# Designs tried in a protein design run: peptides against a protein of PDB entry 4ASU. Part 294

Target 1, 270 residues: chain A of PDB entry 4ASU
Amino acid sequence: ATLKDITRRLKSIKNIQKITKSMKMVAAAKYARAERELKPARVYGVGSLALYEKADIKTPEDKKKHLIIGVSSDRGLCGAIHSSVAKQMKSEAANLAAAGKEVKIIGVGDKIRSILHRTHSDQFLVTFKEVGRRPPTFGDASVIALELLNSGYEFDEGSIIFNRFRSVISYKTEEKPIFSLDTISSAESMSIYDDIDADVLRNYQEYSLANIIYYSLKESTTSEQSARMTAMDNASKNASEMIDKLTLTFNRTRQAVITKELIEIISGAA
Target 2, 83 residues: chain B of PDB entry 4ASU
Amino acid sequence: FTFASPTQVFFNSANVRQVDVPTQTGAFGILAAHVPTLQVLRPGLVVVHAEDGTTSKYFVSSGSVTVNADSSVQLLAEEAVTL

## One batch from the design tools (peptide; made by RFdiffusion4, then SolubleMPNN)

Design b2_p27_6_s3 (from b2_p27_6, 12 letters changed)
Fold by OpenDDE base, seed 2:
Parts: C-alpha cells; structure tokens; sequence
Structure b2_p27_6_s3 (fold): chain B 270 residues (1-270), chain C 83 residues (1-83), chain A 27 residues (1-27)
C-alpha cells in the first residue's frame, strides 16, 4: 500500500468512527427515554395480558388460522434485534405449518419484511413502516390494532413476537398470545365472567390488542436502542483499533520512503 | 389492584377497599370479593378507596377494567389524570 | 487491500443510509 492509499483509508475509517460515535450518542439518548417510558408501559401491558394468563385461554385444536405479528423497526445497525425476531417468526411459522395451521404474518417495521420477503412473502398481510424514528405512542398501537382487526383475516389465535428488554446489554425475544374475539368468547374458562355483553367484549378485545401491541413496541424500542448503542460502541472501538494499525503502517511506510530517498541522494552524489 | 395508563402507573398490585369505575353499562363499585367481570371504561371518574380510608379521584378517558376470580383487578385507561 | 477498501465503502454506505433515515423529518 502506498502512503496515498493508507491516507485514504485513514480518512475513511475516521469518518466512519465519527458517524458511529454520533450514532452511539443518539442511541444513548433514545435509550434513556425509552427505558423511562418502558416502566409504566410494562405495568400497562402486563396488566392487559393478565386475563389471558389467569383465564388460561386455549384455542381448540380444530382451529387452523394463526396470525404472527413480528415487532421490530425500520432501522438497522442494532445487532441481532431484527434477526432474532425473524428467527422466532420462522420457527413459529414452521411449527404451525407442521401442525396443519394456516399462518399469516404482520410485520411491524420494514426490516421484518426485508428479512422474510423471499421465503414468506405469500404469508404477509401487511407491513407497517415508519417505525423507529420516534418513540411509539398508544395512538400508533391503536392504528396497528385497528388495521389488523379490519384486515379481513379472521384468525383464531395469534402470536406477537418482540424483543423484551432485560438490561442495557441484554434482551430476549419473547412471544405473547393473541386471541380472537371468537376464541375468547368460546373459551370454557371465560364462563366465570358472567353477563358480558358481546359489544363490551369486542371493545375490550380491541383495547387488549392495542395494549399488547403498545407494550411490545415499547419493549422493542428499548431493546433496539440499547443494542444500537452497544453496536455503535463496538464499531467505534473497532475503528479506533484500525486507525492505530493504519497509523503504524503509515509511519513505517513513510520511514521507508524517506530511507529510499536518502539512499538515492547518496547514490546520486558519487 | 393495578391502575395504569400507557404512560403512568397509579397503583401496582395494591390492596384497596373499593374502586368505583365508570363503564359503558354504568358505574359500579369493585369490592375485594367482586365477581369476575370485564368492562369497558367510559370517560368519567374513578374513585379509589384505600384500606386506610383515603380516597383518591382520577379522571379517565377510555379503557378497560378486568376483575378476575383471584380478586385481582386491572384498570387500564388510555388516559388518566389525578384530580 | 482491495478487500479493505470494499469493506470500508460498504460500512460507509450502511452508516450513511442509517444517518439519512435518522435525520429525515418526521411526518
């Protein structure tokens, strides 16, 4: 490599490092906010799931329609955030197919589609874009819930797959159940909930869906920002190491050039 | 008793004496041994009666309330403010 | 050397794309 080549590479990697450092700071700020907003969102979301856990709602085996909602974002450079969700979606879809179920997929965030479009394009109902630039709101979740309910796909049960935040350095891909109105209404365990009006139950289910989507978005966002912060930190460190190596190479090459020039001068002067 | 909005937690697994909630079918009081039920909130006042006799009032916009067989209650409002 | 240059270009592209998305005005 010439001095010119090394200099070009140094300029390039320094620019990369600048960007990764900037992105780390942005991710850190977004993470701090997301973590604060996740605290109430967990209570809210877990509270919404309490019925399904306590009532032990089961879908009859003869029911065949299953919906998978994968939650991530449009944004890259966040480690395995998207691939983890996609991996679990694929696994779940394969298991359901093996069980003779019909599977449809909803992607929250464009990255889900980007990963799964080649293998599962025929199973996609809709992909929600514009996820990850701003913190998700309950309004956003409600829009997604409404779109799902109005999609015309009459699922019997479903799964929402998202990354649950554990710590700044850890997340876990989780799955939570989604039940259709019919499944809830027909569940034997729901018999103890007497005199529930059909309209009330429908409205309740709409809230429940919005609630779990909101919760999943908050978990996903926090996980993503923390993962991005870590990824950008690692990238910045790697860039630093590369800069050091290239700098050493530059210095060695420079000395070699100087030495060569001196020899030429000495040889030309005899 | 859990009472939360998407952005704020008011009660988290707390023991309360009674909670009055505004539902679409009417306002009702939830006692410790209330029968299991599901309801949808209408805009109105939530009144929480603590065991110590303290009463707290909240305005809620919409949402859901669940009373489970184990006497756990989840009051989930889209928007809620302390009064 | 060529591999390094290619890698650097790819990384730059990825970062620039993400930066652009980050800086886009919200609807």
Amino acid sequence: as target 1 above (270 residues)
Amino acid sequence: as target 2 above (83 residues)
Amino acid sequence: DAEMDKWLEEQKKLLEEEKEIEERPLP
Scores: peptide ipSAE 0.421, ipTM 0.929, DockQ to the pose 0.669
Fold by OpenDDE base, seed 4:
Structure b2_p27_6_s3 (fold): chain B 270 residues (1-270), chain C 83 residues (1-83), chain A 27 residues (1-27)
Amino acid sequence: as target 1 above (270 residues)
Amino acid sequence: as target 2 above (83 residues)
Amino acid sequence: DAEMDKWLEEQKKLLEEEKEIEERPLP
């Protein structure tokens, strides 16, 4: 490598480092907000799931339509956030297919589609884009829920797959169940609940779906921002190490060039 | 008893004496050992009666309420404000 | 050297893509 090449590389990597440091700070700020907003969202979301846990709702074996909702974002540079969700989606889809189930997929965030489009394109119902630039709102979740319910796909049961936030350094990809109105209404375990009006149950289910989606978005966002912060920090450190190495190489190369020039001068070699 | 909106928690697994909720079919009071039920909230007043006799009032826009067999209650409002 | 150049190019591309997404007007 010439001095010119090394200088160009140094300039390039220094610029990269500036960008990664900036992105780290942005991610840190977004993470702090996301973590704060996750606290009530978790209580809210866990509360929504309580019925399914308490009632032990089961889908009849003869029901074959299964919906997988993968929750991530459009945004990159966040480590394994998207790949972890996609991996679990693939695993779940394969298991369900092996069990003779029909599987359809919804992607929340374009990254899910980017990973799965080649292998699972025919199973995608819809992909929601424009996810991850702003904190998710309940309105966003409601839009997703409504679109799902209006998609025309009459699923019997479903799985929502997302990254649950554990700590700044840890997330876990998890699955939560989604049940159709028919599955809930026909569940034997629901018999203990008073005679519930069909319209009430329908509305309840719509809220439940929106609530669970909202919860998943909040968990995902917090996990993503934390992972991005870590990724950008690592990138910045790697850039720093590379700068140090290149600087050493530059200095050695410069010395060699100077020595060569001096020898040429002394020897009279043109 | 859990009472939350997407953005705020008012009660988290708390013991309360009674919760009055506005539902689409009418307002009802949730007491200890209330029969399991699912309801949808209408815009209106939620009144929480604590064990110590304190009464708190909230306005909710919409949402759901679940009473489980184990007497756990989840009141989940889309929007809620303390009054 | 070639590996480093490739890495730098990949990083630039990723950063540019992310920047584009971030700077895209919100609908």
Scores: peptide ipSAE 0.459, ipTM 0.933, DockQ to the pose 0.799; fails the geometry check
Fold by OpenDDE base, seed 5:
Structure b2_p27_6_s3 (fold): chain B 270 residues (1-270), chain C 83 residues (1-83), chain A 27 residues (1-27)
Amino acid sequence: as target 1 above (270 residues)
Amino acid sequence: as target 2 above (83 residues)
Amino acid sequence: DAEMDKWLEEQKKLLEEEKEIEERPLP
C-alpha cells in the first residue's frame, strides 16, 4: 500500500470513529432516559400481566390460531437486539406449527420484517414502522393495540416477544402471553371473578393489550439503547485499533521511502 | 395494592385498608378480601385509605382495576395525578 | 488491508442507513 492509500484509510477510519463516538454519547443519553422511564412502566406492565398469571388462563387445545408479536425497532447498530427477537419468533412459530397451530405474525419495528420477510412473509399480518426514533408513549401502544384488535384476525392465543432489560450489559428475550377476548371469557379459571359485563371485559382487554405492548416497548427501547451504546463503543475501539495498526504501517512505509531516497541521493552523487 | 400509571407509581405492593375507585358502573370500595372482579375506570377520584388512617386522593382519567382471588389489587390508570 | 476495507465499507453503509432514518421527517 502506498502512503497515499494508508492516509486515505486512516482518514476514513478516523471519521467513522468520530461518528461512532458521537452515537455512543447519544445512545447513552437515550438509555439514561429510557431506564428512568422503564421503572414505572415495568410496574405498570407487570401489574397488567398479573391477571393472566394468577388466573392461569389456558387456551383449549382445539383452538388453533396463534398470534406472535415481535417487538423491536427500525434502528440498527444495536448488536443482537433484533436477531434475538427474530430467533425466538422463529422458534415459537416452528413449535406452534409442529403442534398443528396456525401462526400469524405482527412486527413492531421494521427490522423484524427485514429479518423474517424471506422465510415468514406469508405469516405477517402487519408491520409497524417508525419505531425507535422517539421514546414510545402509551398512545403509541394504544394505536398498535387498536390496530391489532381491528385487524380481523381472530386469534385464540398470542405471544408477545421482546427484549427485557436486565442491566446495561444484559438483556433477555422474553415471551408474554396475549389472550383473545373469547379465550378470557371462556376460561374456567375466570369463573371466580364476579359477573363481569361483556362490554367491561372488552374494554378491560383493550387496556390490557395496550398495557403489555407499552411495557414491551419500554423494555425493548431500554435494551436497545443500552445495546447500541455497547455496539458503538465496540466500533470505536475497533476503529482505534485499526488506526494504531495503520499508523505503524504508515511510519514504516515512510521510513522505507526516506531510506530509498537517501540511497538514491548517495548513489547519484557517486 | 398496586396503583400506577404508565409514567408514575403511586403504590407498589402496598398494604392498604380501603381503596375507593370510580368505575363505569359506579364508584365502589375495595376492602380486604373483596371478591375477585375486573372493572374499567371512569374519570374520577381514587381515594386510598392507608392502614395508619392516612387518606390520599388521586384523579384518574381511565384504566382498569383488578381484584384477584389472592386479594391482590392492581389499579392501572392511563393518567393519574395526586390531589 | 482487505479486511479493513470490508469493515470500513460495512460501517459506512450502516452509518449511512442510520443517518437516513434519523433525518427522515417525523410522522
Scores: peptide ipSAE 0.443, ipTM 0.932, DockQ to the pose 0.844
Fold by OpenDDE base, seed 3:
Structure b2_p27_6_s3 (fold): chain B 270 residues (1-270), chain C 83 residues (1-83), chain A 27 residues (1-27)
Amino acid sequence: as target 1 above (270 residues)
Amino acid sequence: as target 2 above (83 residues)
Amino acid sequence: DAEMDKWLEEQKKLLEEEKEIEERPLP
C-alpha cells in the first residue's frame, strides 16, 4: 500500500471512530431516559399481567390459533437485540407448528421482518414500522393493540417476545402470554371472579393488551439503548486499534520510501 | 394494592384499608377480602384510605381495576393525578 | 489489510443506513 492509500484509510477509520463515539453518547442519553421511564412502566405492565398469572389462564388444547408478537425496533447497531428476539420467535413458532397449531406473526419494528422474511413471510400478519426514533408512549402501544384487535385474525392465545432489561450490561429475551377475549371468558379458572359484563371484559382486555405492549416496548427500548452503547464502544475500540496499526505501518512505509529514494540518488538511478 | 399509570407509580404492593374507585357500572369500595372482580374505570375520583387513617385523592381517566382472590388489587389508570 | 478494508466498508454501510433512517421525514 502506498502512503496515500494508508493515509486515506486512516482518515476513514478516524471518521468512523468519531461517529461511533458520538453515537455512544447519544445512546447513553437515551438509555438514561429509558431506564427512568421503565421504572413505572414495569410496575404498570407487571400489574397488568398479574391476572393471567394468578388466575392460571390456560388455553384448551383444541384451540389452534396462536399469535407471536416480536418486539424490537427499526434501528441497527445494537448487537444481538434483534437476533435474540428473532431466535426465540423461530423456536416458539417451530414448537407450536410441531404441536399442530396455526401460527401467525406480528413484528413490532422493521428489523424482525428483515430477519424472518425469507423463512416466515407467509406467517406475518403485519409489521409495525417507525419504531425506535422516539421513546415509545402509551398512545403508540394503544395504536398497536387496536391494529392487532382489528386485524381480523381470531387468535386463541399468543406470546409477546421482547428483551427484558436487567442491567446496563445485560438483557434477557422473555415471553409473556396474551389471550383472546374468548379464551379469558371461557377459562374455568375465571369462575372465582364475580359476574363480569361482557362489555366490561372486552374493554378490560383491550387495556390489558395495550398495557402489555407498552411494557414490552419500554423493556425493549432500555435494553436496545444499553446494547447500542456497548456496540458503539466496541466499534470505537476496534477503530482505535486499527488506527494504531495503520500508524505504525505508515511510519515504516515512510521510512522505506525515504530509504529507497536515497538509494536511487546514490546509485544515479534517479 | 398497586396503583399506577404508565408514567407514575402511586402505590406498589402496599397495604391499604380501603380504595374507592369510579367504574362504568358505578363507584364501589374495595375492602379487605373483597370478592374477586374485574372492572373498567370511568373518569373520576379515586380515594385511598390508608391504615393510619389518612386519605389520598386522585383523579383518573380510563383504565382497569382487578381484585384477586389473594386480596391483591391492581388499579391501572391510563392517566392519574394527585389532588 | 483486507480485513481492515472489509470492516471499514461494513461499518460505513451500517452507519449510512442508520443515518438514512434518521434523516427520513416523519410520517
Scores: peptide ipSAE 0.438, ipTM 0.930, DockQ to the pose 0.814

Design b2_p27_6_s4 (from b2_p27_6, 9 letters changed)
Fold by OpenDDE base, seed 3:
Structure b2_p27_6_s4 (fold): chain B 270 residues (1-270), chain C 83 residues (1-83), chain A 27 residues (1-27)
Amino acid sequence: as target 1 above (270 residues)
Amino acid sequence: as target 2 above (83 residues)
Amino acid sequence: DEEEDKWLEEQKKLLEEEEEIEARPLR
């Protein structure tokens, strides 16, 4: 490589390093906010899931329609955040298909669609885009819930797959159940609950779905920002190492060029 | 007893004496060992009676309330403010 | 040198994709 080539590469890598450092700082700010907002959201979301855990809702085997909701974002540069969700979605879809169930997929965030489009395009009902630019709100979750309920797909049960935040260095892909109104209404375990008006139960399920989606979005966002911080830090370090290596190569090449020029002068080979 | 909005937690697995909630079917009081039920909140006043006799008042918008067989209660409001 | 070039190209592509996402006006 010529000195000019090395210089051009150095300039490019230094520019990338500046960008990755900047992105790390932005991710750090977003993470701090997300972690703060996750605290109440987790209590709220876990509270919404308590019914399903305590009632031990079971879907009858004759019910075959299953919905998988994958929660991520549109934005890259966050390590394995999207691939972890997609991997679990694929596994779940395969297991359900093997059990003779019909599987439909909803993607929250464009990255899920990007990963699964080639293999699962026919199973997608809808993909929600424009996820991850701003912190998710309850309004956003309500819109997603409403769209799902109005999709016309009469699922019996479903799964929301998302990354649960553990720490700044750790997340875990988890699954939470969702149930249709019909499944809840027909569940034997629900018999202990007093006579519930059908309209009340419908409204209750709408809130429950919105609550779970909101919770999932908050967990996902916090996990994503943390992972992005790490990814950008690693990219910045890798860039630094590459800059050091290329700088050494530049210095060696410069000396070689000087030596060659001196030899040409001495030899009269001009 | 858990009482939260998406952005704020008021009670987290706390023991309380009674909670009065505004529901679409009417206001009712949740006591210890209340019959399991599901209700939807209407805009109105929530009153929490603590074990020490302290009473706290909240205004809530829409939401849900769940009373479980284990006497756990989840009051989840879309919006809530301390009064 | 080839590995460095591959890494550089990959990073440029990822950054360009991210910039495109950020540049899209909120409609």
Scores: peptide ipSAE 0.029, ipTM 0.877, DockQ to the pose 0.859; fails the geometry check
Fold by OpenDDE base, seed 1:
Structure b2_p27_6_s4 (fold): chain B 270 residues (1-270), chain C 83 residues (1-83), chain A 27 residues (1-27)
Amino acid sequence: as target 1 above (270 residues)
Amino acid sequence: as target 2 above (83 residues)
Amino acid sequence: DEEEDKWLEEQKKLLEEEEEIEARPLR
């Protein structure tokens, strides 16, 4: 490589390093906010799931329609965040299909569709885009819940798959159940909640769905920002190592050029 | 007793004496050993009576309230403010 | 040199994709 080639590469890597460092700082700021906002959101979301956990709502085996909601974002450069969700979605879809269930998929964030479009395109009902630029709000979750309920797909039960935040260096892909109004209404375990008005139950279920979606978005966002910080830090370190190596190569090449020029002068080779 | 909005927690697995809630079917008081029920909140006042006799008032918008067989209560409001 | 070039190309592609996503107006 010529000195010019090495210099061009050095400039390119240095520019990338500047960008990755900047992105790390932005991710750090977003992570700090997300982590603070996750605390109340987790209490709220876990509280919403309490009924389903305590009532032990079971779907009859003869019910065949299953919905999978995968939660991630539109944005890359966050390590295995999207692939982890997609992997679990694929596994769940395969298991359900093997059990004779009909599976439909909703993607929250464009990256889920990008990963699954070739193998599962016929199973997608809808993909929600424009996820991950701003912190998710309860309003955003309500919009997703409403669109699902109005989709016309009469699922019996479902699952929402998302990355649960553990720490700045750890997340875990998890699954939580979702149930249709009909499944909840027909569940034997709901008999202890006597004399519940049908309209009340419908409204309650709508809130429950919005609540769990909101919770999943908050967990996903916090996990994503943390993973992005790590990814950008690693990229910056890798760039630094490459710069050091190329700098050494540059110095060696420069010395070789000088030596060659001296030899040409001494030899009279113009 | 858990009382939260998406952005704020007021009570987290706390023991309280009574909670008065505004529901679409009417306002009612939740006491210890209340029968299991599900209700949807209407805009109105929530009153929490603590075991020490302290009373706290809140205004809530929409949401839900759940009373479980184990006497746990989840009050989840879309918006809530202390009064 | 080939490994470095491949890494650079991959990073450029990822950054371009991210910029395109960020440039979309928040509707």
Scores: peptide ipSAE 0.032, ipTM 0.875, DockQ to the pose 0.861; fails the geometry check
Fold by OpenDDE base, seed 5:
Structure b2_p27_6_s4 (fold): chain B 270 residues (1-270), chain C 83 residues (1-83), chain A 27 residues (1-27)
Amino acid sequence: as target 1 above (270 residues)
Amino acid sequence: as target 2 above (83 residues)
Amino acid sequence: DEEEDKWLEEQKKLLEEEEEIEARPLR
């Protein structure tokens, strides 16, 4: 490589490093906010899931329609955040298919669609875009819930798959159940609950779905921002190492050029 | 007893004496060993009676309340404010 | 050098994609 080539590469890497450092700082700020907002959201979301955990709702084996909701975002540069969700979605879809279930998919965030479009395009009902640019609100979750309920797909049971935040360096892809109104209303385990009006149960389910989606979005966002911060830090370090290596190469090459020029001067060949 | 909104937690697995909630079917009091039920909230007043005899009042917009067989209660409001 | 160039190109592409996403109007 010529000195010019090395210089061009150095300039390019330095520019990338500036961008990755900036993105790291932005991700850090977003992470700090997301982590604060996750605390109440987790209590809220876990509270919403308590019924389904305690009631131990079972879907009859003759019911075949299963919905998978994958929760991620539109944004890249966050390590394995999207691939982890997609991997679990694939695994779940395969297991359900092997059990003779019909599987449909909803993607929250465009990256899920991007990963699964080749192999699972026919199973997608809808993909929600514009996820991850701003912190998710309960309103956003309500919109997603409403769209799901209005999709016309009469699922019996579903799974929501998202990254649960553990720490700044750790997340875990989790799966939580979602149930249709019919499944809840017909569940034997629900018999212990007092006579519930059908309209009340419908409204309750709508809240439950919105609550779970909201919770999943908050967990996902916190995990994503943390992972992005780490990814951008790693990218910045890699860029730094590359800059150091290229700088050494530049210096060596420059010395060689100078030596050659000196020899040419001394030899009278110049 | 858990009482939260998406943005704020008021009670988290706390022991309380009684919770009065505004539901679509009417306001009712949740006591210890209340029968399991599901309700949806209407805009109104929530009153929490603590074991020490103190009472706290909240205004809620909408949401749900769950009473489970194990006497756990989840009061989940879309919006809630302390009064 | 080839590995470095490949890495650079990959990073540029990823950054461009992210910039396009950020440039979109808030919906």
Scores: peptide ipSAE 0.025, ipTM 0.878, DockQ to the pose 0.841; fails the geometry check
Fold by OpenDDE base, seed 4:
Parts: sequence; C-alpha cells; structure tokens
Structure b2_p27_6_s4 (fold): chain B 270 residues (1-270), chain C 83 residues (1-83), chain A 27 residues (1-27)
Amino acid sequence: as target 1 above (270 residues)
Amino acid sequence: as target 2 above (83 residues)
Amino acid sequence: DEEEDKWLEEQKKLLEEEEEIEARPLR
C-alpha cells in the first residue's frame, strides 16, 4: 500500500471512531434515563402481569389463533438486541405451528420486520415504526394497544417477546402472555373473581394490554441503550487498534520510501 | 398491596389495612380477605389506610385494580398524585 | 488489508443505515 492509501484508510477509521465515540456517549445518556424510568415501569408492569400468573389462565386446545408481538426498535448498532428478539419469535412461531396453531406477528420497531420479512411476511399484521428515537411513553403504549385491538385479528392468546434488562452488561429475551377478552372471560380460573361486568372486564383488558406493552417498551429501551453503549465502545476500541496498526505501517512505509529514494540518489538512477 | 403509575411507585408489596378505591361502578373499600375482583378506576380519591393507622390520600385518573385470592392487590393508575 | 477493508465497509454500511433512520422525520 502507498503512503497515500494508508493515509486515506487512517482518515476513514478515525472518522468512524469519532462517530462511534459520539454514539457511545449518546447511548450512555439515554441508558441512564431509561434505567431511571424503568424502575417504576417494572413495578407497574409486573403488577399488571400478576393476574395472569395468579389466575393461571389456560387457553383451550381447540383455540388456534396465536399472536406474537415482538418488541424492539428501529435503530441498529446495538449488538444482538434485535436478533435475539427475532430468534425467539421464530422459535415461538415454529413451535406454535407445529402444535397446529395459526400464528400472526406484530412488530414493534422496524428492525423486527427487517429481519423477518423474507421468512414470515405472510404472518405479519402490522409493524410499528418510529420506535426508539424518543423514550417510550404510556401514550405510545396505549396507541400500540389500541391498534392491536383494532387490527381485526381475533387471537385467542398471544406472546409478547422483548429484552428484559438485567444489568448494564446483560439482558435476557423473555416472553410474557397476552390473552384475548374471550379467553379471559371463559377461563375457569376466573370464576373466583366475582361479579365482573363485561364492560369492566373489557376496559380492564385494554389497560392490561397497554400496561404490558409499556413495560416491555421500557425493558427493551433500557436493554437496547445499554447494548448500544457496549457495541459503540467495542467499535471504538477496534478502530483504535486499527489506527495504531496502520500508523505503524505508515511509519514503516515512510521509512522504506525514504530509503528507496536515498538508494536511487546514490545509484544515480534518479 | 402494590400501587403504582407508569412513572411512580407509591406502594410495592406493602401490607396495608384498607384501601378505598374509586371505580366505575362506585367506590369500595378493600380489606383483608376481600373477595377476588377486577375493577376499573374512575377519576377520584384513593385512600390507603396503613397498619399503623396512618392514612394517605391520592388522586388517580384512570386505571385498574385487582384483588386476588391470595389477598394481593394491584392498584395500577395511569396517573396518580399524592394529596 | 482485506480484513480491514471489510470491517470498514461493514461499519460504513451500518452507520449509513443509522443515519438514514435518524433522518426520517418523526410523524
């Protein structure tokens, strides 16, 4: 490689490093906020899921319609965040299909669609875009919940798949159940809940869905920002190593050029 | 007893004596060993009676309340403020 | 040199994708 080539490469890598460092800082700031906002959101979301755990709602085997909601974002450069969710979605879809269930998919965030569009395009109901630029609000979750309920797909049960935040260095892809109003209403385990008006139950279910979605978004966001921070740090370090290597190569090449020029002068070939 | 909004936690698995909640069907008091029920909140006052006799008041906008068979209660408000 | 070039190309592609996403107006 010529000195010019090496210089060009150095410039390119240095530019990348600047960008990745900047992105790391941005991700760090967003992570700090997300983590703070996750604390109450987790209590809220886990509280909403408590009914399903305690009531042990079972879907009859003859019910075949299953909805999978994958939660991620539109934004890349966050390691395995999106692929982990997509992998779990694929696994769940395959298992359900093997069990004779009909599967439909909703993607929260465009990256889910980007990963699954070739293999699962026919199963997608809707993809929510513009996720991940701003911290998710309860209003955002409510919009998603409403859209889901109005999708016209009469699912019996479903799964919401998202990355649960563990620590700055760890997340876990998890699945939580969602149930249709009909499934909840018909569940034998719900018989212990006395005098529930149908309208009340419907409204309750709407809140429940919004709550779970909100929770999943907060977990996902925190996980994503943490993962992005790590990914950008790694990219910056890799760039640094390449810069060092190329700088050494540049210096060696420069010396070689000088030596060659000296030899040409001495030999009279110049 | 858990009482939270999306942005704030007021009680997390706490033991309380009584919780008065405003529901769409009317206000009711949740006591120990209350019959399991699901309700939707209407805008109004939540009153939490602690075991020590202290009373805390909150205003909630909307949400849900769940009373489970194990006496656990989840009060989840969309918005809530301390009064 | 080939590995470095491949890495550079991958990083450029990823960054370009991210820039395109960021450039989309929030509706």
Scores: peptide ipSAE 0.026, ipTM 0.877, DockQ to the pose 0.854; fails the geometry check

